# Peptides against a protein of PDB entry 4Z5W: the designs that were tried, part 132

Target 1, 305 residues: chain A of PDB entry 4Z5W
Amino acid sequence: IPDVFLELNKLWYFSAQSNLFNGEMPRSLSNSRSISLLSLRNNTLSGQIYLNCSAMTNLTSLDLASNSFSGSIPSNLPNCLRLKTINFAKIKFIAQIPESFKNFQSLTSLSFSNSSIQNISSALEILQHCQNLKTLVLTLNFQKEELPSVPSLQFKNLKVLIIASCQLRGTVPQWLSNSPSLQLLDLSWNQLSGTIPPWLGSLNSLFYLDLSNNTFIGEIPHSLTSLQSLVSKENAVEEPSPDFPFFKKKNTNAGGLQYNQPSSFPPMIDLSYNSLNGSIWPEFGDLRQLHVLNLKNNNLSGNIP

## One batch from the design tools (peptide; made by RFdiffusion4, then SolubleMPNN)

Design b2_p20_6_s4 (from b2_p20_6, 9 letters changed)
Fold by OpenDDE base, seed 2:
Structure b2_p20_6_s4 (fold): chain B 305 residues (1-305), chain A 20 residues (1-20)
Amino acid sequence: as target 1 above (305 residues)
Amino acid sequence: SELSKLNIQTDVESFYLTTE
């Protein structure tokens, strides 16, 4: 990318995604006073990520995903006082979340999907201080770590939590009960154990639950048949979605499904590939908004309602 | 019987990414 952005003093939006750009990010771009939305997703950019937050006073959205950047996560990003959305998916940092992110008050949406992030305990302890954090995606990190269950963890405004495919150990953490606005939870493709907790059915905004491909035991909690968002069409206030899309890749097909908003996800309960026992509750029939119920490959018995 | 209208989906590893 040429180093010409100093002359572009009216540049508000720059989208150069899905190109063949190589080399480092231009220094003039890292110092742009006018830019609000920056997307360089799916290129071959390299080097250390550097942003001059004192100059980039209008920056609200940053998408650098699917690039060959290296080194540490930029610890100065909390100084970008208007920065709301960050997509760092597929950047191989091999790092922990910086302690400076405790002060990241502008942050609303964060993705580190497949970014070789380490220490989930430290990451969640830091990110709980982000009072405006609504969307958190941490898929394909923290390999074989333990999901912390510390009850002091609190994500008050969390709406979307995805921590899939990490081989995480532990149980469904009780600190998620402190997130009453949670709409989407995916903890699939881990090594989570214990029972599915009944308090999940008290999350009245939860319309998408994926706990598939774990080691859960016991009965399906009857409280899941009372998920209010799946019983009635509540007017889900369309809150501003993150500026980055979600891609659900299925193993067999080359094309992932793209979801531009969390509301584009089909209302779903997936508990497949566990060791759950007991009966299928007939009251799942009361979930009139439910599109997908997946209970296969369990130890369930009795009649199918 | 009431669940017959629900799409019981098949065995697919689902990876959620925010990039292609």
Scores: peptide ipSAE 0.225, ipTM 0.650, DockQ to the pose 0.462; fails the geometry check
Fold by OpenDDE base, seed 3:
Structure b2_p20_6_s4 (fold): chain B 305 residues (1-305), chain A 20 residues (1-20)
Amino acid sequence: as target 1 above (305 residues)
Amino acid sequence: SELSKLNIQTDVESFYLTTE
């Protein structure tokens, strides 16, 4: 990419996604005072990610996903006082979340999907201090780590939590009960165990629950039949979605279905590929907004209601 | 069937969510 952005005093949005751009990010772009939205997703950009946050005072969105960047996660990003959305998916950092992210009060949406992030305990302990954090995507990281169940963890404003395909051990963490605005939970493709906790049914905004491909045991909590968002069409407050798309994937190399907003996901309960027992509750029939109920590959018995 | 009153898919592929 040419280093010509310094003269572009009116550059608000720059998208050069899905090109063949290589080399380092231009220094004029890293120093742009006018840029608000920067997307360089799906290129071959390399080197270290550097942003001059003191210059980039208008930066609100950063998508650098699917690039060949190297080095550390930029610890100075919290100094970008307007930066809300970050997509660093598929950047091989081999790192922990920087401690400086405790101060990242502008942050609303973060993805590190498939970024070789390590230490989930430290990551969650840091990110809980991001009071405006609504969307957190940590899929394909933390391989075989334990999902922390520490009750002191608190994500009060969290709406979307995705920590899929990590081979995580542990249980559904009790600290998620402190996230009453949670709309989407994906903990699929892990090694999570224990019972599905009844308090999940108290998450009145939860319309998408994926616990599939785990080692859960016991009965399906009856409280899931009372998920208010699935009983009635609540006017889900159209909160600003993250500027980055989501993808449904089965394998890392399959082209997934793209979803531009979490609200565009079909309302779903997926508990498939577990060791759940007991009956299917007839009261799942009360979930009039439910589009997908996947209970296959369990130890369920009785009649289908 | 109470479930048959809903336009529910019960046999779908399980996918995980990502941003890549």
Scores: peptide ipSAE 0.497, ipTM 0.912, DockQ to the pose 0.846
Fold by OpenDDE base, seed 4:
Structure b2_p20_6_s4 (fold): chain B 305 residues (1-305), chain A 20 residues (1-20)
Amino acid sequence: as target 1 above (305 residues)
Amino acid sequence: SELSKLNIQTDVESFYLTTE
């Protein structure tokens, strides 16, 4: 990308996604006072990510996903006082979340999908201090780690949590019960064990639940038949979605179906590919907003209601 | 059946969510 952005004093939005751009991010772009939205997703950009947060006073969204950037996660990003949305998916950092992210009060949406992030305990301990954090995506990280169950963890404003395909061990963490605004939970494709906790059915805004491809045992909690968002069309106030797309994938090499907003996902309960037993509750028939109920590849018995 | 009163899919592929 040419270093010509100094004269573009009215540049509010720059999208150069899905091109063949290589080399480093131009210094004039990293110092832009006018830019609000920066997307360079799906390029071959390299070097260290550096942003002059003292200059970039209008920066609200940053998408650098699917680039060849290297080095550390930029610890100065919390100094970008208007920065709300960050997508760093598919950037091979091989790093922990910086401690400075405890101060990241502007942050609303964060993705590190497939970014070689390490230490999930430290990551969650840091990110719980982000009081405005609503969307957190950590898919394809934390290889062979344990999902922390520490009750002191609090994500009060969390709406979207995705920690899929991490090979995580442990149980469904009770600290998620402190997130009453949770709308979407994906913990699929892990090594999570124990029972599915009944308190999940108390998350009245939860319309998308994926616990598939784990090692869960016991019965399906009857409380899932009472998920209020799936019984009634609540006018869920559509909060502003993240400025980055989501993808449904079966594997890392397949093209995923693109979704621009989490609200565009079909209302779903996926508990497939576990070791769940007992019967299918007839009261799943009360979930009039449910589009997908996937219970296949379990140890369920009795009649289909 | 009670489930037949819903317009649901029960035999679907399982996917995971990403932003890449």
Scores: peptide ipSAE 0.509, ipTM 0.917, DockQ to the pose 0.866
Fold by OpenDDE base, seed 5:
Structure b2_p20_6_s4 (fold): chain B 305 residues (1-305), chain A 20 residues (1-20)
Amino acid sequence: as target 1 above (305 residues)
Amino acid sequence: SELSKLNIQTDVESFYLTTE
């Protein structure tokens, strides 16, 4: 990318996704006062990520995903006082979340999916201080770590939490009960154990639940049949989606399904590939908004309603 | 009866990423 952004003093949006750009990010771009949305996703950019947050006063969205950047996560990003959305997916940092992210009050959406992030306990302890955080995607990190179940963790405004394919140990964390606005929860493809907690059915905005491919035992909580978002449409608050899309990748097919908004996800309960027992509750019939119920590969018995 | 729309998804690992 040429170092010409000093002359582009009116440039508000720069989108150069899915190109063949290589080398470092231009210094003039890192100092742009005009840019609000910066997307360089799916290129071959390299070096350290550096942004002059004192200059980049209009920056609201940053997408650097699928690049060859190296080094630490930029600790100065919280100084970008308007920065709401960060997509750092597939950047191999091999790092922890910076302690400075406790001060990241502008942050609404964060993705580190497949970014070799380490120390989930520290990451969650830091990110809970981001009071405006609504979307958190941490898929393919924290390999074989334990998912902390510390009740003091509080994500009050969290709407979307995806921590899939981490081989995480532990149980469904009780601190999620402190997230009453949660709409989408994906903890699939981990090593989570214990029972599915009944308080999940109290998450009145939860329309998408994926707990598949874990080691959960016991019965399906009857409270899941009373998920208010799946009983009636009346409470679907259209919230602003993150500026990054979601890609449902299947390991067998290169073509992921693209979801531009969390609201475009089919209303779903996936509890497949566990060790759940007992019956399928007839009251799942009350979930009139449910599109997908997946209970396959469990130890369930009795009649199918 | 109404649970007949059980879309049995495939036995393939699927995860959400925010990039291709």
Scores: peptide ipSAE 0.181, ipTM 0.644, DockQ to the pose 0.373; fails the geometry check

Design b2_p20_7_s1 (from b2_p20_7 with T1S S10T E11K L16I)
Fold by OpenDDE base, seed 5:
Structure b2_p20_7_s1 (fold): chain B 305 residues (1-305), chain A 20 residues (1-20)
Amino acid sequence: as target 1 above (305 residues)
Amino acid sequence: SPTFSYPSNTKPTNLIFGSP
C-alpha cells in the first residue's frame, strides 16, 4: 500500500480487503485525520499494528482481520475516542488483552476470533469495563482454560457473545444473567459441564442459543420454552450491527456462510451433542418464531411432541 | 455437523473446527 494518505485529506472510507497487499501499514494511513472506516481485512500485511489516535480523530471502524501482523495488541487504541468496531480476527498476537482496554468507552464491537489470545479471566475482567460493548467474539482462543464464573462480572449492554471452540472448562457462567439484552449466545464446542441453568429462559431478547458439543447433563430447562423473543415478533429491535460480518461454518471443508448482522441468524436453540436426559417439553410448540431446534445426540427419552 | 460463528473470511487455513 503506497504512503500517500496525507494527500487524501477527504478520504472517509478506505476498503482494501481481500487483496494481496503486503508489507507494513503506511505511516500516512496510521496518521489519517479523515478516515472513519478502515478495512484491510484478508491481506498479507505484516509488522506491528500502530495507529496514531491523536491524528485519527475520525476513526470509527477498524478491520485488520486475517493479516500477518505481529507483536502486541496496540494498547493505545482506547485513545481513538470514536473507535467503535474492531476486527482483529486471525491475527496471531499470542497475547493478553491490554489493561488499557478498561478505558475503551467508545468500543461497541470487538473480535479476536482465532487470534491466539490468552487468559480469558483477564480478558473478561478488562472488557467488562467497556460499558458500550454490545458484540464480543472470542472464538478459537483460550485453549483449555476455565470459563470464569465470577458473579461480579458485568456486561450490561452485551447483545452478542460468541466464545466457541476454546475447549473451555467450567459451567454456563452466572454473570451472563447480568446481560438482559443478550440476543445471541454461542458457547459451542467447549468442555462446559453441569446443568443448563434455568435463568437462560429469562433472557427475553435471546433468539439464538448454541450450547452444542459440550458435556451438559440433566434435563432441558423448561424455562427455554418461555423465551419471549421466540414466542412473539414484537421485540425484534434492529440494533446497529458491527461493521464486520459473522461467519458460520457447518463443516471443516464447507465455505462459511456470511451473516452481515446478528439478526440474519435463524432463531435457533442448539443443544445437540451433550448428555442431556429427560423428555422434550411439548411447550417448545409455543416458540412460534423458532426456526431450528436441534436436540440430536443426547440421552433424551419419551415421546416427540 | 459442527457450526462455528467467527467474524473473518479466513483464507482456508486447515482450521479443524472440533477436536479431532
Scores: peptide ipSAE 0.016, ipTM 0.582, DockQ to the pose 0.109
Fold by OpenDDE base, seed 1:
Structure b2_p20_7_s1 (fold): chain B 305 residues (1-305), chain A 20 residues (1-20)
Amino acid sequence: as target 1 above (305 residues)
Amino acid sequence: SPTFSYPSNTKPTNLIFGSP
């Protein structure tokens, strides 16, 4: 990418995603005062990520995902006072979340999916201070760590939480009950154990629940039949989508389905591939907005309603 | 009635953020 962005003083949106760009991000781009939206996703860019936040006063969205960047997570990003969305998926940092992210008040959406992030306890302790954080994607990190259950963790404005495929141990954390605006929860493909907690059914905005491929035991909580977002359409809060797409891979070898918005996910309860027992509640029939109920590969018994 | 879709494909539906 040429180092000419100082001359482009009116450039508000720069998207060069899914090209063959290599080398480092040009210094003029890292110092652009005009750029609000920067996407360089899916290139072969390398070097350390550096942004001059004192210069980049208009930066609102940053997508650097699927590049060959190296080094540390930029600790100065909280100084980008308008920066709302960050996609650092598939950048191999081999790092912890910087402590400076406690001050990241502008942050609304963050992805570190498959970025070799370590220490989930520290990450969540830091990120809980991001008062405007609505979307958090931490899939394919924290391998074999324990999902912290510390009740003091508070994500008051959290709407989308995805921590899939981490081989995480522990239980469904009680601190999630403090996130009443939660719409999408994916904790699939972990080693989570215990029972599915009844308080999940009190999350009135929860329309997508994936707890599949864990080691959950006990009965399906009857309270899941009372999820208000799945009973009626009236509670579908249209929220501003993160500026980064979601991908649902049905197969490790298949191309992922791209979803541009969390709201584009089909309303779903997936509890498949656990050790759940008991009956399927007939009251799942009351969930008129539910598109997918997946209960396969459990120890369920009785009649199918 | 909720469509009980038993998708036959057992493969991990990992929400991976970002293009494959």
Scores: peptide ipSAE 0.065, ipTM 0.578, DockQ to the pose 0.082; fails the geometry check
Fold by OpenDDE base, seed 3:
Structure b2_p20_7_s1 (fold): chain B 305 residues (1-305), chain A 20 residues (1-20)
Amino acid sequence: as target 1 above (305 residues)
Amino acid sequence: SPTFSYPSNTKPTNLIFGSP
């Protein structure tokens, strides 16, 4: 990418995604006063990510995902006072989330999917201070770490939490009950154990639950049959989606399904590939908005309702 | 009736946020 962005003093939106751009991010781009939306996703850009947040006063969205950037996560990003959306998916940082992110009050949507992020305890302890954080994606990080169960963790405004494919140990954390606005929870493809907690059924906005491919035991909580978002349509709050798409790969060899917004996900309960026992509750029939109920590969018994 | 789809051997449904 040429270093000519100083001349482009009116450039508000720069999208150069899915090209063949290589080398470092131009210094003039890192100092742009005009840019609000920057997307360089799916290129071969390299070097350290540096943004001059004192210059980039209009920056609201940053998508650098799927590039060859290296080094640390830029600790100065909280100084970008308008920065709401960050997509750093597939950037191999091999790092922890910076402590400075405690001050990231503008942050609404964050993805570090497959970014070699370490220390989930520190990450969640830091990110809980982001009062405007609604979407958090941490899939394919924290390999074989323990999902912290610290009751003091609070994500009050969280709507989308995705921490899949981390081989995480532990249980479904009680602190997640402090997220009453949670709409989408994916903890699939971990090593989570224990019982599925009944308080999940109290999350009145939860329309998508994926706990598949874990080691959960016990009965399916009857409270899941009373998920209000799946009983009635009334709670479909149109909220601002993150400026980055979601991708669900059904198979490692298949193209991922792209979802441009969380509301594009089918209403789903996936508890498949666990060690759950007991009956399938007939009251799952009351979930009139439910599109997918997946209970496959469990130890369930009795009649199918 | 909720369509009980027993999806086949879903390899890791990685919700991978990022490039295809």
Scores: peptide ipSAE 0.021, ipTM 0.592, DockQ to the pose 0.081; fails the geometry check
Fold by OpenDDE base, seed 2:
Structure b2_p20_7_s1 (fold): chain B 305 residues (1-305), chain A 20 residues (1-20)
Amino acid sequence: as target 1 above (305 residues)
Amino acid sequence: SPTFSYPSNTKPTNLIFGSP
């Protein structure tokens, strides 16, 4: 990419995604006062990510996902006072989340999916201080770590939490009950154990629950049959989605289905590939908005309602 | 009754958010 962005003093949106750009991000781009939306996703850009946050006063969205960037996560990003959305998916940092992210009050949406992030305990302890954080994607990180269950963790405004395919140990953490606005929870493809907690059914905005491919035991909580978002349409909170798309791969070899908004996900309860026992509650029939109920590969018994 | 879709090979739904 040429280093000509100094002359582009009116450039508000720069999208160069899904090209063949290589080398480092231009210094003039890292110093642009005009750019609000920057997307360089799916290129071969390399080097250290550096942004001059004192210059980039209009930056609201940053998508650098699927590039060959290296080194540390930029600790100065919280100084970008308007920066709301960050997509760093598939950037191999091999790092922890910087402590400076405790001060990241502008942050609303963060993805580190498949970015070799380490120390989930530190990550969650830091990110809980981001009071405006609504979307958090940490899939394919923290390999074989323990999902912290510390009750003091609070994500008050969290709407989307995705921590899939981490081989995480532990239980469904009680601190998620402090996220009453949670709409989408994906903890699939971990090594989570214990019972599915009944308080999940109290999350009135929860329309998408994926707990598949874990080691959960016991009965399906009857409270899941009373998820208000799945009973009626009236509680569909239209909220601003992240500027980055979501990808659901049904198969590792298949192209991912792109979802531009969390609301584009089909209403779903997936509890498949666990060790759940007991009956299927007939009251799942009351979930008129539910599109997918997946209970495959459990130890369930009795009649199918 | 909710549509019991038993999708066959649920290989990891790697919800890889943000990357193709």
Scores: peptide ipSAE 0.026, ipTM 0.638, DockQ to the pose 0.077; fails the geometry check

Design b2_p20_7_s2 (from b2_p20_7 with T1S P2I S10T E11K L16I)
Fold by OpenDDE base, seed 3:
Structure b2_p20_7_s2 (fold): chain B 305 residues (1-305), chain A 20 residues (1-20)
Amino acid sequence: as target 1 above (305 residues)
Amino acid sequence: SITFSYPSNTKPTNLIFGSP
């Protein structure tokens, strides 16, 4: 990418995604006063990520995902006072979340999917201070760590939480009950244990629940048959989506399904590949908005309703 | 109608948000 952005004093949007760009980010781009949306996703860019937040006063969205950047997570990003969305998926940092992210009040959407992030306890303790955080994606990190159950953790405005494929230990954390706006929860492909908590059925906005491929035991909570977002259409709060798409890959060889918004996900309960027992509740029939109920590969018994 | 889709080989749906 040429270092010519100093002359582009009116440049508001720059997208160069899905090209063959290599080398470092241009210094003139990292100092752009005009740019609001920067996407360099799916290139071969390298070096250290550096952004001059004192110059980049209009930066609202940053997508650097699927690049060959090295080094640390930029600790100065909270100084970009308008920065709302960050996509750092598939950047191998081998790092913890910077302590400075406690001050990241502009942050609404964050993805570190497959970014070699470590210490989930520290990450959640830091990110709970981001009062505007609505979307958090931490898939393919924290390998074999324990999911914190600390009751003091609070994500008041959290709508989307995805921490899949981490081999995480522990239980469904009680602190998620403090997130009444939660719409999408994916904790699939972990080593989570215990029972599925009944309070999940009190999350009136929850339309997508994936707890598949864990070690959950006991009965399916009857309260899941009363999920209000799945009973009636009226509870779909349209909120601003992150500027980055969501990808669901069903198979390693299949093209991932792209979802531009959380609301584009099919309403789903996936509890498959656990050790759940007891009956399938007939009252799942009351979930008129439910598209997918997946209960396969459990120890369930009785009649199929 | 609850469509019971039993796809047998759900490898981890890599929900990779942001980039394929």
Scores: peptide ipSAE 0.028, ipTM 0.624, DockQ to the pose 0.074; fails the geometry check
Fold by OpenDDE base, seed 1:
Structure b2_p20_7_s2 (fold): chain B 305 residues (1-305), chain A 20 residues (1-20)
Amino acid sequence: as target 1 above (305 residues)
Amino acid sequence: SITFSYPSNTKPTNLIFGSP
């Protein structure tokens, strides 16, 4: 990418995603005063990520995902006072979340999916201070760590939480009950244990729940049959989606289905591949907005309603 | 891209309740 962005003083949107760009990010781009949206996703860019937040005063969205960047997570990003969306998926940092992210008040959407992030306890402790954080994706990190259950953790504005495929131990954390605006929860492909807590059914905005491929035991909470977002359409709060796409891969070898918005996910309860027992509640029939109920590969008994 | 990589669960019996 040529180092000419200082001359492009009217450039507010730069998207060069899914090309063959290599080398480092141009310094003129890292100092652009005009750029609001920057996407360089899915290239072969390398070097350290550096952004001059004092210069980049209009930066609102940053997508650097699926590049060959190295080094530390840029600790100065909270100084980008308008920066809302960050996609750092598939950048191999081998790092912890910087402590400076406690001050990241502009942050609304963050992805570190498959970025070799370590220390989930520190990450969640830091990120809970991001008062505007609505979307958090931490999939394929924290390998074999324990999911913190610390009741003091509070994500008041959290709408989308995805911490899948981490082999996390622990239980469904009670601190999630402090996130009443939660719409999408994916904790699939972990080693989570215990029972599914009844308070999940009190999350009135929750339309997508994936707890599949864990070690959950006990009965399906009857309270899941009363999820208000799945009973009626009236509570579907359309929220601004993150500027980065979601990909659902059913198979490692298959192309992932791209979802541009969390709201484009089919309303779903997936509890498959656990050790759940008891009956399937007939009252799941009341969930008229539910598209997918997946209960396969459990120890369920009785009649199929 | 936020990649949900699910390993291929090869077992064919999806008890999927809901509208096709």
Scores: peptide ipSAE 0.024, ipTM 0.519, DockQ to the pose 0.052
Fold by OpenDDE base, seed 2:
Structure b2_p20_7_s2 (fold): chain B 305 residues (1-305), chain A 20 residues (1-20)
Amino acid sequence: as target 1 above (305 residues)
Amino acid sequence: SITFSYPSNTKPTNLIFGSP
């Protein structure tokens, strides 16, 4: 990418995603006062990520995902006072979340999917201080770590939490009950154990639940048959989506299905590939908005309702 | 009618959010 952005003093949106750009991000781009939306996703850009937050006063969205950037996560990003959305998916940092992110009050949406992030306990302890954080994607990180169950953790405004494919140990953490606005929860493809907690059914906005491919035991909580978002349409909160898409791969070799908004996900309960026992509750029939109920590969018994 | 999707034995639905 040429280093010519200094002259582009009216440039508000720059999208160069899915090209063949290589080398470092231009210094003039890292100092742009006009740019609000920067997307360089799916290139071969390299080097250290550096942004002059004192210059980039209009930056609201940053998508650098699927690039060959290296080094540390930029600790100065909280100084970008308007920066709301960050997509750093598939950037191999091999790092922890910077402590400075405790001060990241502008942050609304963060993805580190498959970014070799370490120390989930520190990451969640830091990110809980981001009071405006609505979307958090941490898939394919924290390999074989323990999912913290510390009751003091609080994500008050969290709408979307995705921590899939981490081989995480532990239980469904009770601190998620402090997120009453949660709409989408994916903890699939971990090593989570214990019972599915009944308080999940109290999350009145929860329309997408994926707990598949874990080691959960016991009965399906009857409270899941009373999820208000799946009973009636009245609670469909149209909230601003993150500026980055979500990808659901059905298999490792399949193309990912792109979802531009969390609301584009089908209303779903996936509890498949666990060790759940007991009956399928007939009251799942009351979930008129539910599109997908997946209970396969469990130890369930009785009649299919 | 609850549509039970029995999706095949395929490897993790890696919900890779944020990149193609």
Scores: peptide ipSAE 0.022, ipTM 0.579, DockQ to the pose 0.078; fails the geometry check
Fold by OpenDDE base, seed 5:
Parts: sequence; structure tokens; C-alpha cells
Structure b2_p20_7_s2 (fold): chain B 305 residues (1-305), chain A 20 residues (1-20)
Amino acid sequence: as target 1 above (305 residues)
Amino acid sequence: SITFSYPSNTKPTNLIFGSP
């Protein structure tokens, strides 16, 4: 990428995604006063990520995902006072979330999917201070760590939480009950154990629940038959979605289905591949908005309603 | 219609959010 962005003083949007760009991010780009949205996703860019937040006063969205950047997560990003969306998926940091992110009040959407992030306890402790955080994606990190269950953790405005494929141990964390606006929860492909907590059915905005491929035991909570978002069409006001797409891959070698917003996900309850027992509640028939109920590969018994 | 799909030992449905 040429170092000419100082001359482009009216450049508001720069998308160079899915190209063959290599080398470092141009210094003039890191100092652009005009850029609001920067996407360099899916290139071969390298070196340390550096942004001059004092210069980049209009930056609202940053997508650097699927690049060969190295070193630490930029600790100065909270100084980018308008920065809302960050996509750092598939950047191999081998790092913890910076402590400075406690001050990241502009942050609304964050992805570190498959970024070799370590210490989930520290990450969640830091990120709970991001009061505007609505979307958090931490898939394919924290390998074999324990999902913290500390009740003091609080994500008040969280709408999308995805922490899949981490081999996480522990239980469904009680602190999620402090997230009443939660719409999408994916904790699939972990080693989570215990029972599925009944308070999940009190999350009135929850339309997508994936707890598949864990070690959950006991009965399916009857409260899941009362998920309000799945009983009736709420007039969901179109909320601002993250500027990065979501990808659902069925297989490692399959093309991912792209979802541009959380609302594009089918209303779903997936509890498959657990050790759940008891009957299927006939009251699942009351979930008129439910598209997918997946209960396969459990120890369920009785009649199919 | 309750669609019971039985996918076999399919590797983690990586909901890879953020990048192809």
C-alpha cells in the first residue's frame, strides 16, 4: 500500500480488503485525520499495528482481520475516542488484552476470533469496563482455560457473546444473568459442564442459543420454553450491527456462511452433543419464532412432542 | 417441524466471527 494518504485529506472510507497487500501499514494511513472506516481485512500485511489516535480523530471502524501482523495488541486504541468497531480476527498476537482497554468507552464491537489471545479471566475483567460493548467475539482463544464464573462480572449492554471452540472448562457463568439485552449466546465446542441454568430462560431478547458440543447434564430447563423473543415477534428496532461480518462454518473445509448482522441468524436453540436427560417439553411448541431446535446426541427419553 | 439433523463427527462448527 503506497504512503500517500496525507494527500487524501477527504478520504472517509478506505477498503482494501481481500487483496494481496503486503508489508507494513503506511505511516500516512496511521495518521489520517479524515478516515472513519478502515478495512484492510484479508491481506498479508505485517509488522506492528500502530495507529496515531491523536491524528485519527474520525476513526470509527477498524478491520485488520486475517493479516500477518505481529507483536502486541495496540494499547493506545482507547485514545481513538470515536473508535467503535474493531476486528482483529485471525491476527496471531499471542497476548493478553491490554489493561488500557478498561478505558475503551467508545468500543461497541470487538472480535479477536482465532487471535491466540490468552487469559480469559483478565480479558473479561478488562472488557466489562467497556460500558458500550454490545458484541464480543472471542472464539478459538483461551485454549483449555476455565471460563470465569465470578458473579461481579458485568456486561450490561452485551447483545452478542461468542466464545466457541476454546475447550473452556467450567459452567455457564452466573454473570451472564446480568446481561438482560443478550440476543445471541454461543458457547459451543467447549468442555463446559454442570446443568443448563434456568435463568437463561429469563433472557427475554435471547433468540439464538448454542450450547452444543459440551458436557452438560440434567434436564433441559423448562424456562427455555418461555423465551419471549421466540414466543412472539418483538418489533426489534434495527440496532447498529458491527461493521464486520459473522461467519458460521459447518466444517473446517467448508465455506463459511456469512451473516452481516446478528438478526440474520436463524432463531435457534442448539443443545446437541451433550449428556442431557429427561423429556422434551411439549411447550417448545409455543416458541412460534423458533426455526431450529437441535437436541440430538443427548440421553433424552419419552415422546417427541 | 422439529428438524432433527444428525450431523456425524463434524469438526467444530467454528462460528468464526470476523474473517473468512
Scores: peptide ipSAE 0.026, ipTM 0.600, DockQ to the pose 0.080

